# Peptides against a protein of PDB entry 6IDX: the designs that were tried, part 271

Target 1, 380 residues: chain A of PDB entry 6IDX
Amino acid sequence: KELAKLSADVTFATEFINMDGIIVLTRLVESGTKLLSHYSEMLAFTLTAFLELMDHGIVSWDMVSITFIKQIAGYVSQPMVDVSILQRSLAILESMVLNSQSLYQKIAEEITVGQLISHLQVSNQEIQTYAIALINALFLKAPEDKRQDMANAFAQKHLRSIILNHVIRGNRPIKTEMAHQLYVLQVLTFNLLEERMMTKMDPNDQAQRDIIFELRRIAFDAESDPSNAPGSGTEKRKAMYTKDYKMLGFTNHINPAMDFTQTPPGMLALDNMLYLAKVHQDTYIRIVLENSSREDKHECPFGRSAIELTKMLCEILQVGELPNEGRNDYHPMFFTHDRAFEELFGICIQLLNKTWKEMRATAEDFNKVMQVVREQITRA

## One batch from the design tools (peptide; made by RFdiffusion4, then SolubleMPNN)

Design b2_p25_5_s1 (from b2_p25_5 with T1V F3L R4F Q11E E15P E16L)
Fold by OpenDDE base, seed 1:
Structure b2_p25_5_s1 (fold): chain B 380 residues (1-380), chain A 25 residues (1-25)
Amino acid sequence: as target 1 above (380 residues)
Amino acid sequence: VPLFPEDFTYEPLGPLLQEFKEKLL
C-alpha cells in the first residue's frame, strides 16, 4: 500500500527502478502464490505500484515476461470476485497493447473478445470503461488484415447491443472516461469504411457495373415481370439505359461507373446507394421517381447527391482519422443499428431531397444545397 | 426565387433526423 502510493512520485519511482524494484514486483505476479492470508489485497497494491511506476515512462513495457502477461490475462479471463485486481489487470493489458506491438501479439493470443464482453455486462462502470478501453486498444493496434475479422467478431458477439443495453441505456450517468471510450470505439468503427471510401470503381469490372444496373432495375423495373425484358437489340437497350442513368441523376449518365472513380468516396457511395435500394426500397423508388418525373429543372440528381453526401458524411465523421484523446462526443444512434452509417445516409439523403425542394434548387444551386445540408447535419 | 443559404431558415434538426434519433433511442 505504501509502495503503491509512493510509486506515483517520480523521484521515488526513479530510485526504486534503479534498484530493480519493478523486477521484484513482476516476479511477485509471476509466482502466482495464493498462500498469503492477504494475497488479493497485496496483489492489488502490487499491480497499482507496477502501473504507477510504468506510467513514468522510465522502463519499456517490453521488459515484462510472457509469464507475467499470462498471469495478467488470467485475471481477466477467469471468473474472479476481486474487482480491484480485474480493474488493474485490464488497465495493464491496455497499456501493454498501446505501448508494444510485440505485447499486443501475445495478448491477442491469450484473450478473447467474448471474455472482454462479459466485463461489459456488470454493474461497475469502471470495469465497463476498462473493458471498452482494452477492446479499443486491441482494435487500434490490430494489423489491417485482422481489423475486419475483429469487427466481424464484435458483430457476432453483439458488442453493439451489449454496449447499448448495459452502458448507454444503463440507469447511471455516463462518466467522461466512458464517453471518451465510446467515442474512440465509434471512430475506430467508422475507420473500417476507409477502404471502401478509397476504393475506386473499375469501369471494366462487370460485377460492379451490375450493381449500377441493379439500381436502375429497382427504380424502373420493380413492377415489370422479368419475363417481359423484350429481346430488343443491345443498342436500344444501351440508349434506354443512358436515359435511365440520366433520370437516376448520375453526372456521367453515359457511363455512371466513372462517377465512382473519384476517391473519396469511391465505392462507399455505391454501397450506400445499394443499401438504400435494397433495405429502404420504397424510399429509394420514391426519391428517384419524384425527381425523374420533373420537367421543371428542379429535379434533385440522386446519383450525384448520393456521392457528394457520402463524401460529406465521411468528412463530418472524420473517417480515416485517429481518435483524439481530448474528445468524448459519441453519438448513441450509432450503437442502435449494425449498419448505422448506411442508415444515417438514408436519412440524410431524404433530408437533402426535402431541402432541395424547399430551396427550389436547380443543378446550378447544387453546392448551395450541400452547404445547407451540411449545416443541418452538423447541428443535429 | 431560389432560397439562398442566408435566406434559408431551416430547423437545425430536420424532423427526419429527429425522428431517426427518436426511433433509434
Scores: peptide ipSAE 0.016, ipTM 0.521, DockQ to the pose 0.042
Fold by OpenDDE base, seed 5:
Structure b2_p25_5_s1 (fold): chain B 380 residues (1-380), chain A 25 residues (1-25)
Amino acid sequence: as target 1 above (380 residues)
Amino acid sequence: VPLFPEDFTYEPLGPLLQEFKEKLL
């Protein structure tokens, strides 16, 4: 207890480390011997002193043995561990993952995300915080190939649902530390969109062009009486599609694929449009047809608006940026749905369309509308 | 029509986000 308190002092820490004191602490953990009176209390203070000593950055985290890692991981994976030991063990594993790629690899072999999820189902917010912190550390330090697998494991409706139900909707106020970890998890989750955000559409790829054609089909062929079979002539079809792509509000009416060559938002904008068109078909059709029937120059260009809105949402959500240690602004909404970004897009595109109408905007007012919509989103 | 975005009285996204939260519940 006294050692744990003194270990916070850098002068004491330096002297204690120079006396091989930290090695003695690691050996106490490695021994695993429950033979001592007050073992749990002693272990909790040992782990506290170890953390405080390591936080000075005097000793490399790579000094820890595989036996130490396995012992700490054992305290996290076992169902009946003292809460004080569990908390400190989660914190140690987080620090190990954050400070050493070698330790990350070893820890990722010893601990599953499923085991960490079990620690979210408890009433102790501190345990929940350290469990999310360790999940975040593992996600942050995962190599790119494994990051998507972890994301898919996170996108497994379970983690999101558990965080929503047991953390966010818990009967306790969210502490600053938990709010920070929820923010970090949110940022790391949105960073999975970076690949699509930075993927340029190939205007020559037929499969990608077929998605744009599907947007046209959903908007215009779903209400068209089957009697208007598109006339067999390839030229009349191209001219008809050019009109349809103009009504959809694409900038390039001849080849809408060109509108998706800019990154950001690249293909992510097309993904959002297709999601809206398939999942919220009535909303999509309404937005498109309300603007396609206008001859008064007050039409909201859906295609252009959807692209710029996707870009704006990526900027607001800081897609592709690392989490900042000073931030704790998480949005509970993003824990309510598996496709929360696309759902947010679906709300914001309706807001944009409404705001455009209220402003009686023309194409010249586009940037003004986008600025107002940005303020509406950021003040929410 | 307000000439500047600052002059535009807009509906906060808050109610829309709340409605979204309620529909997904």
Scores: peptide ipSAE 0.016, ipTM 0.496, DockQ to the pose 0.044
Fold by OpenDDE base, seed 3:
Structure b2_p25_5_s1 (fold): chain B 380 residues (1-380), chain A 25 residues (1-25)
Amino acid sequence: as target 1 above (380 residues)
Amino acid sequence: VPLFPEDFTYEPLGPLLQEFKEKLL
């Protein structure tokens, strides 16, 4: 206990480390010997002293043995562990993952995200915080080939729903430390959109062009009897599509694929448009048809607006930026749905369409409308 | 950004709408 307290002092820590004191602490953990009276209390103080000593950065985390890692991982994976030992073990594993790529590899073999999820289903906020912190550390340090698999495990309705129900909707105030970990998890989750945000559309890719054609089909062919056979000559069909793409509000009415060649937002804008069209079809059709039926210069260009809104949302949410240690601004909304970004897009595109109408905007006012919409989104 | 989808309110355009109208006159 006294050692754990004194280990927070850098002068004491330096002297104790110079006396090989940290090696003695690691050996106590490695031995696993339950023969001592008050073993759990002694172990909790040992782990505290170990953390405080390592936090000075005097000793490399790579000094720890595989036996030590397995003991610590064992305290996290066992169903009945003392709360004090569990909390410190989670913190040690987090620090190991953050400070050493070699330790990350070993820990990722010993611990599953499923085991960490069990530690979210408890009434102790400190345990929940360190469990999310370790999840965040594992996510942040995952190599690119494993990052998508981890993302899929995190995108599982289970983790999101557990965080929402047991952490956010818990019967207690969220502490600053938990708010930070929720912020970090949110940032890491939105960073998965970066690839799509930076992916240019290939105008020659037929599969990508078929998505744009599907947007047209959903908007304009949903009520058209299939009896209007595609038998009108290729030129009449091209001229028809140019009119339809103009009514959809694309900037390039001849080749809408060109509107998705700018990065950001690249293909992410097309993903959002397709999600809206498939999941919220009535909302999509309404927005498109309300603007396509206007003979006045007050039509809101849906295609252009969707692209610029996607870009704006990426800027507001700081997609592709690393989490900042000083920030605790998480949004509970993003834990309510598996496709929270696309749902936010669907809300914000309706806001944009409404704001455009209220402003009586024309195409010349586009940037002014986007500025007002940005302010509305950022204040909300 | 609203905390929950149900809390999403359109902020009144307020002074920005007034400034916008004045620039159109």
Scores: peptide ipSAE 0.012, ipTM 0.494, DockQ to the pose 0.036
Fold by OpenDDE base, seed 4:
Structure b2_p25_5_s1 (fold): chain B 380 residues (1-380), chain A 25 residues (1-25)
Amino acid sequence: as target 1 above (380 residues)
Amino acid sequence: VPLFPEDFTYEPLGPLLQEFKEKLL
């Protein structure tokens, strides 16, 4: 207990480390010997002293043995009654993951996100905070292939649901530390959009072109009386599609694929448009047809607006940026839906369309409308 | 403010919209 308290002092820590004191602490954990009177209390103080000593950055985390890692992971993965040991073990694992890629690999083999989710289903907010912190650390340090797997996994949906129900909708105020971890998780989740945001459309990729064609089909062919049999001439068909892409509000109405070659937002804008068209079809059709039927210069160009809105949302959400220390601004709405970004896009595109009408905007006012919409989104 | 989906009343026409309307009058 006294050692744990003294370990917070850098001068004491330096002297204690120089005497191989940290090695003695690690060996106490490695031994796993429950034979001592007050073992749990002794272990809790040992883990505190170890963490405080390591936080001085005097000793590399890579000095830690695999046996030590297995013991600490065992305290997290096994049903333990001692909350104090669990809390310190979660904190130690977080620090290990953050400070060493080699330790990350070893820890990722010993624990699962599913085991950490079980620690979210408790009434102790401190345990919940450290469990989310460790999940965030694992997610941050995961290689790109594993991050995508974690993102696509049923685990993320379950994690989101558990956080929503047990943390956000809990009968207790959210502490600053928990709010920070929720912010970090939100940032890391939106950073998964970076790949799509930075993916350029290939105008020669038929599969990508078929998505643009599907947007046209949903907007114009879904209500079209089947009596408009596509006139037999290939030239008339190309001319018809050019008109349709103009009505969709693409900048390049001859080849809309060119509008998605700029990164950001690249293909992410097309993903949002397709999501809107498939999941919110009535909203999509309404927005497109309302603007496509206007012969006045007050049409809101849907395609251009969707691209620039996607870019704006990426900027507002800081997609591709690392989470900042001291920030705790998380949005509970993003824990309510699996495709929260696309849902946000669907709301914001309606707002943009409304604002465009209310401003009586023309194509020359486009940037002014976008500035107003930015202010509306950021003040909400 | 942490937005819940029910709170998506994005109605505050920002001061910029008011300024825009004033410039069009």
Scores: peptide ipSAE 0.013, ipTM 0.461, DockQ to the pose 0.039

Design b2_p25_5_s2 (from b2_p25_5, 9 letters changed)
Fold by OpenDDE base, seed 4:
Structure b2_p25_5_s2 (fold): chain B 380 residues (1-380), chain A 25 residues (1-25)
Amino acid sequence: as target 1 above (380 residues)
Amino acid sequence: VPLFPEDFTYEPLGPELAKLKEELL
């Protein structure tokens, strides 16, 4: 107990470390000897002293043994562990993951997100906070391939649902520490969009061009009578598609693929447009047809608007930026849906289209409309 | 203030937006 208190002092820590004191603490944890009458209390103070000593940055986290890691991971994975030991074990694992990529790899083998989710289903907000903190650390330090797998996993849907129901909608105020961890989780989740945001469309990729063609098909062919006989010559067909892409509001109505070569938002804008067209088809068709039928130059260019809105949303959400330690602003909305970014896009594109109409905008007003829409989104 | 409402509701400021257009022109 005194050691745990004194370990917060850097002078004491330096002297204690120079006496190999930290090695003695690690060996106490590694031994796992339950024979002592006050084992749980001593272990809790040992773990506190260890964490406080390591937080001085004097000793590399890579000094810890695999036996130590397994013992700490065991305290997190076992259901009958003292809450005080569990809390400190979660904090130690978080620090290990954050400070060492080699320790991350070892910890990621010993602990599952499913085990950490079990620690969210409790009435202790401190345990919930440390469990989310460890999830965030694991997510931050995961290789890109593993991070995408974590994102695609049913585990992430379940994680969001558990956080929403057991943390956010809990009958208790969210503390600053928890709010920060929820913010971090949101930032890390939105950073999964970075790859798509920075992916340029290849105008020669047929599969990507087929998506743009599908957007045209959904907008114009889904309601059109089958009377367009397949026999109109290839030139008439190209001229028809150029007209359709103009009505869709692409900047390059001859080759809409060129509109997606700019990064940001690259392919992420096309993903949002396709999501809108597939999931909210009636809304998509309405927006496109309302603007495609206008001859008054007050048409809202859907394609251009969707691209610039996607870029704006990425800027507002700070996609590709690391979490800031001083921030705790999280949005409960993003825990309610798996495709929350695309749903937000679908709402914001309707807002943009409405705002464009209300402003009686023309193509020259485009940037002014976007500024107003930004203000509407950020003040909502 | 949270940047985004929990219910995904956005209300456009209709008449004020038209006025803002005139002020920004």
Scores: peptide ipSAE 0.017, ipTM 0.499, DockQ to the pose 0.042
Fold by OpenDDE base, seed 5:
Structure b2_p25_5_s2 (fold): chain B 380 residues (1-380), chain A 25 residues (1-25)
Amino acid sequence: as target 1 above (380 residues)
Amino acid sequence: VPLFPEDFTYEPLGPELAKLKEELL
């Protein structure tokens, strides 16, 4: 107990470390010997002293043994552990993962995200915080291939649902530390969009062109009387599509695929448009047809707006950026839905369309509308 | 005449995001 208190002092820590004091603490953990009176209390103070000593950065985290790692991971994976030991064990694992890729690999073999999710289903917000912190550390340090596995829709759905129900909707105020971990998790989740955001459309890829054609089909063929059989000659069909792509508000109405060659937002904009068209078909059709039926210069160009809005949302959400230690701003809405980014896009595109009408905007006002919409989104 | 950003009273997305929070709940 006194050691745990003194370990916060850098002068004491330096001298204690020089006396191989950390090695003694690690050996106490490694021994696992429950035979001592007050073992749980002693272990909790040992783990506290170990953390405080390691936080001085005097000793490398790579000094810890595999036996130590297994013992700490054992305290996290076992169902009946003292709360004080569990909390400190989660914190130690987080620090190990953050400070050493070698330790990350060992820890990732000993614990599962499912075990960590179980620690979110408790009333103790401190345990919940350290459990999310460790999930975040594992996600941050995961190699790209394993990051995608952690991104498995089922694991993420379950994690989001548990966080929403047990943390965000909990009967307790969210502390700053938890808010930070929720922010970190949100940023790391949005970074999964980076690949699509940086993927250029290939204008020669027929499958990608078929998606643009599907957007046209959903907008214009769903209401068209079946009497306009697709049988008119290839040139009339190409000219018809060029008109349709103009009505969809693409910048390149001859070859809309060219609008998706710029990164960001690349293919992510097309993903959002397709999601809107399939999941919110009535909203999509309404937005497109309302603007396509205008004979005035006040049409909101859906295609251009969708691309620039996707880019704006990526900028606002800092897609592809690392979490900042000073931030704790998380959005509960991103824990409510699997496709929360695409749902946010679907709301913001309706807002953009509304704001465009209210401003009586023309194509020349496009950047002004986007600035207003940015302020509306960021003040929400 | 298009409204300038200075003339635009921002309705906070707060109510629509709140409504969406309620509809997604």
Scores: peptide ipSAE 0.017, ipTM 0.516, DockQ to the pose 0.035; fails the geometry check
Fold by OpenDDE base, seed 2:
Structure b2_p25_5_s2 (fold): chain B 380 residues (1-380), chain A 25 residues (1-25)
Amino acid sequence: as target 1 above (380 residues)
Amino acid sequence: VPLFPEDFTYEPLGPELAKLKEELL
């Protein structure tokens, strides 16, 4: 107990480490000797002293043995471990993952996300915090090839539902440390959008062009009686599509694919439009038709607005940026829905359309409308 | 005359986003 307290002092830590004291602590953990009276209390103080000593950065995390890692991982994986040992074990594993890629690989083999999720289903907010912190560390240190798989495992409705129900909607105020870990998890989740945000549309890709055509079809052909399939020649059909793409509010109404060649937001804007058109079809059709029927130059260009809104949302959410240690701002809404970004887009595009109408905006006012909408989103 | 941002009383993200925040909270 005194050792654990004194280990926070850098002078004491330096002297104790120079005496091979940390090796003695690691051997106590490695031995697993349950034979001592008050083993749990002794172990909790041992792990505290170990953490405090390692936090001075005097000793590399790579000094730890595989036996030590397995013992610590064992304390996290065992359901009947003392709360004090569990908390310190989670913190040790987090620090190991953050400080060493070689330790990350070993820990990722010993611990499942399912085991960490079980530690979120507790009343102890400190355990919940360290469990999310370890999840975040594992996610952050995952190699790019495994990041999407880990993302899919973390993006599972289960993890978000547990965080929402046991952490966010918990009967306890969220502490700063937990708020930070929720922020980190949110940022790491939004960074999964970066690939799509930086993906340029290929104007020659027929499958991608078919998505734009589907947006047109949903807006204009869904209400048209199938009897008026215009048997009109290929040129009239092209001219009709150019008119329809103009009514959709694309900047390049001749070839809308060109609007998605700019990154950001690239293909992510098209994904948002398609999601809106399929999941919120009535809202999509209403927005498009309301603006397509206007001859007064007060039409809101849906296509351009959707692209610039997607870009704006990426900027607001800091997509592609690393988590900042000083930030604790998280949005509970992103834990409630599987497609929370696309749902946010669907709300914000309605807000944009409303704001455009209220402002009596023209195409010249586009940037002013976007500034107003940005302020509305950021103040919410 | 288009409303300038100065004349635009920012209604906080309207009762629908507040409601979505509340329904999502």
Scores: peptide ipSAE 0.014, ipTM 0.517, DockQ to the pose 0.043
Fold by OpenDDE base, seed 3:
Structure b2_p25_5_s2 (fold): chain B 380 residues (1-380), chain A 25 residues (1-25)
Amino acid sequence: as target 1 above (380 residues)
Amino acid sequence: VPLFPEDFTYEPLGPELAKLKEELL
């Protein structure tokens, strides 16, 4: 107990480490010996002292044995561990993951996200905080090849639902530390969009061109019986498509693929448009047809607007930025839906279309409309 | 991976997104 208090002092820590004191603490954990009447209390203080000593950065985290890692992981994986031991074990694992890629690899083999999810279902917000912190650390330190697998685990309706129901909608006010971890989780989740945001469309990729064609089909051919394939004239078909792409509000009416070569938002804008068209088909068709039927020069260019809105949302949500220390601003709405970004896009594109009409905007007013829409989104 | 698996079921907007929609629109 006294050691745990003194270990916070850098002078004491330096002297104690120089006396191989940290090695003694690690051996106590490695032994796993439950023979002492106050083992749990002693272990909790040992883990506290170990963490405080390591936080001085005097000793490399790589000094810990595989046996030590397995013991700490065991305290997180076992259902009947003392809350005080569990809390410290989660904190130690977080620090290990953050400070050593070698330790990350070992910990990722010993602990599953599913085990950490069980610690979110408790009433103790401190345990919940450290469990999310460890999840965040594992996600942050995951190699790029494994990030998608972890993203799939994060995109698991289960983790999101548990956080929403047991943390955000919990019977207790959210503390600053938890709010920070929710912010970090949100940032890391939005960083999954960065790849698509920075992916340029290849105008020669047929699969990507087929998506643009599908946007046209949904907007203009959804009411047409598939039997009315517009007649065999390749030139009439190309001229018709150029008109359709103009009505869709693309900047390049001849080759809309060129509008997606700018990064950001690259392919992410096309993903949002296709999501809107498939999931919110009535809303999509309404927006497109309302603007395609206008002859008054007050047409809202859907394609251009969707691209610039996607870019704006990425800027507002800071997509591709690392989480900052001391920030606690998280949006509960992003825990309510698996495709929350695309749903936000679907709301904001309707807002943009409304604002465009209310302003009686023309193509020359485009930037003014976008400024007003930015203010509307950022004040919400 | 096709962006839309054939089994994509629309889930209604969460209550907070609904509130955001009401505040924005």
Scores: peptide ipSAE 0.017, ipTM 0.437, DockQ to the pose 0.440

